Peptides against a protein of PDB entry 4Z63. Designs and how they scored, part 321

Target 1, 334 residues: chain A of PDB entry 4Z63
Amino acid sequence: LCLGMNDLTGNIPEDLFHLKRLNLLGIQENRLSGSLSREIRNLSSLVRLDVSWNLFSGEIPDVFDELPQLKFFLGQTNGFIGGIPKSLANSPSLNLLNLRNNSLSGRLMLNCTAMIALNSLDLGTNRFNGRLPENLPDCKRLKNVNLARNTFHGQVPESFKNFESLSYFSLSNSSLANISSALGILQHCKNLTTLVLTLNFHGEALPDDSSLHFEKLKVLVVANCRLTGSMPRWLSSSNELQLLDLSWNRLTGAIPSWIGDFKALFYLDLSNNSFTGEIPKSLTKLESLTSRNISVNEPSPDFPFFMKRNESARALQYNQIFGFPPTIELGHNN

## One batch from the design tools (peptide; made by RFdiffusion4, then SolubleMPNN)

Design b2_p30_2_s1 (from b2_p30_2, 16 letters changed)
Fold by OpenDDE base, seed 4:
Structure b2_p30_2_s1 (fold): chain B 334 residues (1-334), chain A 30 residues (1-30)
Amino acid sequence: as target 1 above (334 residues)
Amino acid sequence: DELEEQEIIEKLKTIPEEKIEEQETAVMFA
């Protein structure tokens, strides 16, 4: 049943929960309000539940043990409060959980040893607090993780060295500290292609440790951290780099010539730093900027990227990395 | 700095995500 993109109001009719053979319930992009009914438990054949972009409130009901076929739960952009229900945090069937842009709070707890099918987790823009959950690497299929815009004080857990499934990771604006430790840990994530760390590590030094290596890194965004230091030499070994944003930091020194050696680099933002010297001539030879044929078919994270083009502009949502226009921004340097 | 950041984050948490993004500087984020 798909009723998305309407102006439906009120709550879900209780009689809807008598549909025992229903595989898909999509009621997204409406004005549905009130609590999400516990009677969802009656939809025992449910594979996909999409309640996103509504006005739902209250706690998410703890009924997911009665939904053994549920693979997709989309609840982003609602008013849900409380934590992740225990039955949801233990779901062996769940592949994707999206609860971005809610009011969920408390300590983030997932039973990753039970969540054997979880591959995408979006909990961005919530009120989770405490530490990052150390057991996330136990979610052996977890590829996409958005935990941005929460209050995860402290450092990236040491256990994330073992996060082999991790490919796309955003921790933007999550009150994280110790960028040196974070990068030192995350370099062990051998499948990591996208790393977003914007609005963390305030005033720290960007490490220039030549021993750091991100083999498969395609996207690095570490903007608006007030980071000091220079362009890190270790980044030159990330030969697959496509997008680099280090804007709105306090980086100094010259832009190195090796920045033009990246064959796939199509987006570079080094604006609003304190870089000096000459613009490397190698930047004019970036193959990705000279040949407009960027392959659009590369895997993108399940979480969106947002770009604000100027202070007065609305943020633009990009669901794919390749949605970004080829860009070199070097403005507002000294 | 951390307190200001927490206050900014708390203030931002009351705004829909789309509006939060409109208040940030010209940066990429997810």
Scores: peptide ipSAE 0.022, ipTM 0.575, DockQ to the pose 0.072; fails the geometry check
Fold by OpenDDE base, seed 3:
Structure b2_p30_2_s1 (fold): chain B 334 residues (1-334), chain A 30 residues (1-30)
Amino acid sequence: as target 1 above (334 residues)
Amino acid sequence: DELEEQEIIEKLKTIPEEKIEEQETAVMFA
């Protein structure tokens, strides 16, 4: 049943929850309000539940033990409060959980040993507090993790060295500290292709440790951290780099010539730093900027990137990194 | 300061959730 993208108001009719054979319930992009009914438990055949972009409030009902086939739960952009229900945090069937842009709070707890199918987790823009859950690496299929815009104080857990499934990771604006530790840990994530750490590590030094190595790193975004230091030499070994944003830091020194050696680099933002010297001529040799036909056959990180064209412009969501226009931004370096 | 923070935060909200959902829905209901 798909009723999305309407102007539906009020609550979900209770009679809808009598549809025991319903595999898909999509009611996204409406003005549905009130609490999400506990009677969702009656939808025992449900595989996909999309209630996103509504006005739902209250706690998410703890009924997911009654939904053994549920693979997809989309609840982003609602007014949900409380925590992740225990049954949801223990769901063995769930592949994707999107609860971004809610008012969920408390300590983030997932039973990763139970969540054997979890592949994608978006909990960005919530009110989760405390520390990052150390057991996330126990979610052995978890590839995509957004925890941005939460209040995770402290450091990246040491356990994340074992986060082999991790491919896409955003921790932006989560009050994280110790970038050196974070990078030192996350370099062990062998499948990590996208790392977004913006608005953390305020005023720290960007580590220039030659021992750091991100083998498969395609996207690195560490903007607006007021980071000191220079362009990190360790980054030169990330040959697959496609997008680099280090804007709005306090980075100094020259832009190194090796930045032009990234064959796939199509987006570079080093703006609003204190870089000096000449623009490397090697940047003019970036094949990605000259060739339209970069068929990057690899699945683009499904991360919606946001780009503002102008300070006054709405951030444009790009569902693919490749949706970004080829860009070199070196402005506002003094 | 706040505007810069918001812009950077929005750039960082990039999470892959929608595409995985569409592909699996197509498989389930095709």
Scores: peptide ipSAE 0.019, ipTM 0.527, DockQ to the pose 0.039; fails the geometry check
Fold by OpenDDE base, seed 5:
Structure b2_p30_2_s1 (fold): chain B 334 residues (1-334), chain A 30 residues (1-30)
Amino acid sequence: as target 1 above (334 residues)
Amino acid sequence: DELEEQEIIEKLKTIPEEKIEEQETAVMFA
């Protein structure tokens, strides 16, 4: 049943929850309000539940143990409060959980040993607090993780050295500390292609440890951290780099010539730093800027990227990294 | 595994997210 993109108001009719053979319920992009009914438990054949972009409030009902086939739960952009229900946090069938842009709070807890199918987790823009859950690497299929804009404090857990499934990771604006530790840990994530760490590590030094290596890194964004130091030499070994944003830091020194050796680099933002010297001639030879053949088929993170052109502008949503225009931004370096 | 991932990715890409609270992801052109 798909009723999305309407002006439906009020609650979901209780009789709808008697549809025991229903595999897909999509009621997204409406004005549905109130609590999400516990009677969802009656939808025992449900594979996809999309209640996103509504006015739902209250706690998410703890009925997911009665939904053994549920693979997709989309609840982004609602007013949900509380935590992730225990039955949801233990769901063995769930592949995707999107609860971005809610008012969920407390400590984030997932039973990753039970969540054997979880591939994508988007909990960005919530009120989760405390530490990052150390057991996330136990979610053996978890590839996409957005935890941006939460109130996580402290450091990236040491256990994330074992996060082999991790491909796309955003922790933007989550009050994280110790960038050296974070990078030292995350370099062990062999499948990590996208790393977003914007608005963390305030005033720390960007490590220039040549022992750091991100083999498969395609997207690195560490903007607006007030980071000190220079362009990190370890980054030169990330030969697959496509997008680099280190804007709004306090980075100094010259832009190194090796920045032009990234054959796939189509987006470079080093603006609002203190870089000096000449623009490397190698930047004028970036193949990605001269050739139209950027392979569109590369996996993109499930979480959207947002680009804000100015403080007053609404951020533009990009569902794909390739949606970014080819850009070299070196402005505001003095 | 790959097919399920593609389905997950495709299904995610098809959801227009109108931002209420802008996740300031990375590219802050401030």
Scores: peptide ipSAE 0.020, ipTM 0.554, DockQ to the pose 0.456; fails the geometry check
Fold by OpenDDE base, seed 1:
Structure b2_p30_2_s1 (fold): chain B 334 residues (1-334), chain A 30 residues (1-30)
Amino acid sequence: as target 1 above (334 residues)
Amino acid sequence: DELEEQEIIEKLKTIPEEKIEEQETAVMFA
């Protein structure tokens, strides 16, 4: 049953919960309000539940133990409060959980040992507090993780050295400290392709440690951290780099010539730094900017990126990395 | 801090997650 993208108001009709053979309920992009009914438990055949982009409020009902086939739960852009229900945090069937842009709070706790099928987790833009959950690496299939815009004080857990499944990770604007430790840990994530750390590590030094190595890194975004230092030499070994944003920092020195050696680099933002010297001529030889046919048919994170064309413009949402226009931004440097 | 954060978010060209845009989008659907 798909009723998304309408102007539906009120609550879900109770009679809808009598549909015991229903595999898909999509009511996204409406004006549905009130609490999400506990009677969802009656939909025992449910595989996909999409209630996103509504006006739902209250706590998410703790009924997911009665939904043994549920693979997809999308509840982003609602007014949900409280924590992740225990039955949801223990769901062995769940592949994707998206609760981005809610008012969820407390300590984030997931039973990763039970969540054997979890591949994608989007909890960005909530009110979670405390530390990052150390047991996330126990979610052995967890590939996509967005925890941006929460209040996860402290450092990236040491346990994340064992996060082998991790491919896409966003921790933007989450009050993180110690960029040196974070990078030192996350370099062990051998499948990590996308790393977003914007609005953290305020005023720290960007480490220039040649021992750091991110073999499969394609997207690095570490904007607006007021980071000091220079372009990090360790980044030159990330031969698959496609997108680099280090804008709005306090980086100094010259832009190194090796920045033009990245064959797949199509988006570079080094704007609003204190870089000096000449623009490397190697940038004019970037194959990705000179060749017309870069089909970047690569997997993108499930969390969106936003780009503003100018300071006064509305941000454009990009669901795919390849959706970014080829760009070189070097503005507002010395 | 919060005002500076908002101003900085507005100045960023590449934002991995923008609450403002989501809220504006939600308001457009509301």
Scores: peptide ipSAE 0.021, ipTM 0.553, DockQ to the pose 0.050; fails the geometry check

Design b2_p30_2_s2 (from b2_p30_2, 15 letters changed)
Fold by OpenDDE base, seed 2:
Structure b2_p30_2_s2 (fold): chain B 334 residues (1-334), chain A 30 residues (1-30)
Amino acid sequence: as target 1 above (334 residues)
Amino acid sequence: DEEEYNEIIEKLKTIPEEKIEEQETAVMFA
């Protein structure tokens, strides 16, 4: 049953939950309100539940043990409160959980040992607090993780060295500390292609450790951290780099010539730093900017990217990295 | 099903820009 993109109001009729053979319930992009009924438990054949972009409130019902076929739960942009229900946090069938832009709170707890099918987790823009879940690497298929805009105080867990499935990771604006530790840990994520760490590590030094290596890194965004230091030499080994944003930091020194050696680099923002010296001539040789025929294998995270032209500007959404215009921003350096 | 997963991911990526709050999760500064 698909009723998305209408102007439906009120609550879901209780009789709808008697549809025991229903595989798909899509009611997204409406004005549905109230609590999500516990009676969703009666939809025992449900594979996909999309309630996103509504006015739902209250706690998410703890009935997911009665939904053994549920693969997709989309609840983004609602007013849900509380935590992730225990049955949802233990779901062996769930492939995708999107609860972005809610009011979920407390400590984030997932039983990753039970969540054997979880591939994508979007919990961005919630009120989760405490520490990052140390057991996330136990979610053996977890590829896409968005935990941005929460209050995960502290450091990236050491256990994330074993996060082999991790490909797309956003932790933007999550009150993280110790960038040196974070990068030192995350470099072990062999499948990591997209790393977004904007608005963390306030005033720390960007490590220039030649031992750091991100083999498959395509997208690195570490903007607005007030980071000190220089362009990190370890980044020069990330030959697949397509997008680099280090804007709104306190980075100093020269922009190194190796920045122009990235064959796939089509977006570079080093603006609002304290870089000095000359613009490397190698930047004029960036093949991605000169040749239209470069097949960029775009990393496709499940979470969107937002580009702000300035601090006060509205962020433009990009669902794909390829959607970003070819850009070199070097403005506002001293 | 991987195909079903990919279809759903694509649907998630097609949310109209006007509906998305500025506060979302991968913020880049240009």
Scores: peptide ipSAE 0.018, ipTM 0.525, DockQ to the pose 0.720; fails the geometry check
Fold by OpenDDE base, seed 3:
Structure b2_p30_2_s2 (fold): chain B 334 residues (1-334), chain A 30 residues (1-30)
Amino acid sequence: as target 1 above (334 residues)
Amino acid sequence: DEEEYNEIIEKLKTIPEEKIEEQETAVMFA
């Protein structure tokens, strides 16, 4: 049953929960309000539940032990409060959990040893507090993690050295400290392709340790950290780099010529720093910027880029990074 | 542009979810 993208108001009719053979319930992008009914437990055949972009409030009901086939739960952009229900945090069937942009609070706790199918977790823009959960690497299929805009503190856990499944990681604006430790840990994530650390590590030095190596790194975003130092030499070994944003820091020295050696680099933002010297001529030779016709045999970016043109628009899936305009931002340097 | 930057970041945040949905959709329809 798909009723998304309407102007439906009020609560879900209780009679809907008598549909025991229902595999998909999509009621996203409406004006549904009140608490999410515990009677969802009666939908024992449910594979996908999408209640996103509504006005739901209260706690998420603790009924996920009665939903043994549930793979997808999308509840982003609601008014949910409390924590993740125990049955949800222990779901062995769940592949994707999206609860971004809610009012969820407390310590983030997931039973990763039970959540054997979890591959995507979006809990960005909530009120979770405390430290990052050390047991996330125990979620052996977890590839995509967004924990941005939460009230975390401290450092990236040492256990994340063992986070082999991790491919996409966003921790932007989560009050993290010690960038040297964070990078030293995350370099062990051999499948890491996207790393977003914006609005953390305030005023720290960006490490220039040649021992750091991110083999599969395609996207690095570390903006608005007031970081000191220079362009890090270790980054030159990330040959697959496609997007680099180090804007709004206090980085100094010259922009190194090796930035022009990144064959796949299509987006570069070094703006609002204290870089000096000349613009490297090698930047004018970036193949991704010069020729529309380079069939870069893009290894099909394992990540479809979704462009939402408007907050209300369905994310247009861009199977190719080619959807982003080629960009070089070097403004507001000295 | 800060708006363009935010759009890029929001796109990056949505990338993994839809890929997984596509992979699973492909597995469910294969």
Scores: peptide ipSAE 0.020, ipTM 0.530, DockQ to the pose 0.039; fails the geometry check
Fold by OpenDDE base, seed 5:
Structure b2_p30_2_s2 (fold): chain B 334 residues (1-334), chain A 30 residues (1-30)
Amino acid sequence: as target 1 above (334 residues)
Amino acid sequence: DEEEYNEIIEKLKTIPEEKIEEQETAVMFA
């Protein structure tokens, strides 16, 4: 049953929850309000639940143990409060959980040993606090993780060295500390292609440790951290780099010539730093800027990318990394 | 299963720009 993109108001009719054979419930992009009914438990055949972009409030009901076929739960852009219910945090069937832009709070707790099918987790823009859950690497299929705009004080857990499934990781604006430790840990994530750490590590030094290596890194965004140091030499070994944003830091020194050796680099933002010297001539030879068709061979993260053109502009959403225009931003360097 | 999953995921990635009232969450490019 798909009733999305309407102007439906009020609550879900109770009789809808008698549809025991319903595989898909999509009621997204409406004006549905109140609590999400516990009677969802009656939808025992449910594979997809989409309640996103509504006015739902209260706690998410703890009924997911009665939904053994549920693969997709989309609840982004609601007013949900509380934590992730225990039954949801233990779901062995769930592939995708999107609860972005809610008011969920407390410590993030998932039983990753039970969540054997979880591939994508979007909990961005919530009120989760405490530390990052150390057991996330136990979610053996978890590829895409957005935890941006929460308050995860402290450091990236050491256990994330074992996060072999991790491909996309965003922790933007999450009060993280110790960039050296974070990079030292995350370099062990062999499948990591996208790393977003914007608005963390305030005033720290960007490590220039040549022992750091991100083999499959395509996207690195570490903007607006007030980071000190220079362009990190370890980054030169990330031959698949497509997007680099180090804007709004306090980086100094020259822009190194190896920045032009990235054959796939189509987006470079080094603006609002303190870089000096000449613009490397190698930047004029970037093949990716001359050819319009950057073949992104890997699926884009399930989470949207946001680009601001200026401080006052609304962020533009891009669903795919190749949606970004080829860009070199070197402005506001002194 | 994987193809069906991928198709569903691709459909889920498209949020109309006009309806984006969400706070910037994932990849922020300043």
Scores: peptide ipSAE 0.019, ipTM 0.530, DockQ to the pose 0.614; fails the geometry check
Fold by OpenDDE base, seed 1:
Structure b2_p30_2_s2 (fold): chain B 334 residues (1-334), chain A 30 residues (1-30)
Amino acid sequence: as target 1 above (334 residues)
Amino acid sequence: DEEEYNEIIEKLKTIPEEKIEEQETAVMFA
């Protein structure tokens, strides 16, 4: 049953939950309000539940143990409060959980040992606090993780060295500390292609450790951290780099010539730093900017990217990194 | 399964900008 993108109001009729053979319930993008009914438990054949973009409030009901076929739960952009219910945090069937932009709170706890099918997790923009869950790497299929805009404190867990499934990771604006430790840990994530760490590590030094290596890194965003240091030499070994944003830091020194050696680099933002010297001539030879037809069918993260043109502007959403216009931004340097 | 997943992901990505109140995952400053 798909009723999305309407102007439906009020509560979900309780009689709807008598549809025991329902595989898909999509009621997204309405003005449905109230609590999400516990009677969802009656939808025992449910594979997909989409209640996103509504006015739901209260706690998410702890009924997911009665939904053994549920693969997809989309509840982003609601008013949900409380934590992730225990049955959801233990779901062996769940492939995708999106609860972004809610008011969920407390410690983030997932039983990753039980969540054997989880491949995408979006919990961005909530009120989770405490430390990052150390057991996330135990979610052996988990590729996409957005935990941005929560109040995690401390450092990236050492256990994330074992996060082999991790491909897309965002921790933007999550009050994280110790960028050196974070990068030192995350370099061990062999499948990591997208790393977003914006608005963390305030005033720390960007490590220039030649021992750091991100082999498959395509997207690196570490903007607005007030980071000190220079362009990191270790980044030159990330030959697949497509997007680099180090804007709004306090980086100094010259922009190195190797920045133009990235064949796939189509978006570079080094603006609002303290870089000096000449613009590398190699930037004028970037193949990605000269060749029109790079139909790069590359895997995109499950989470959107947001670009602000200025501090006061509304962020533009990009669903794919390739949605960004080819850009070299070097403005506001000394 | 993978195709269905990809279709779902693409649908999830296709959120109108006007509905997006938040800058979350990859916040880039230009």
Scores: peptide ipSAE 0.020, ipTM 0.550, DockQ to the pose 0.748; fails the geometry check

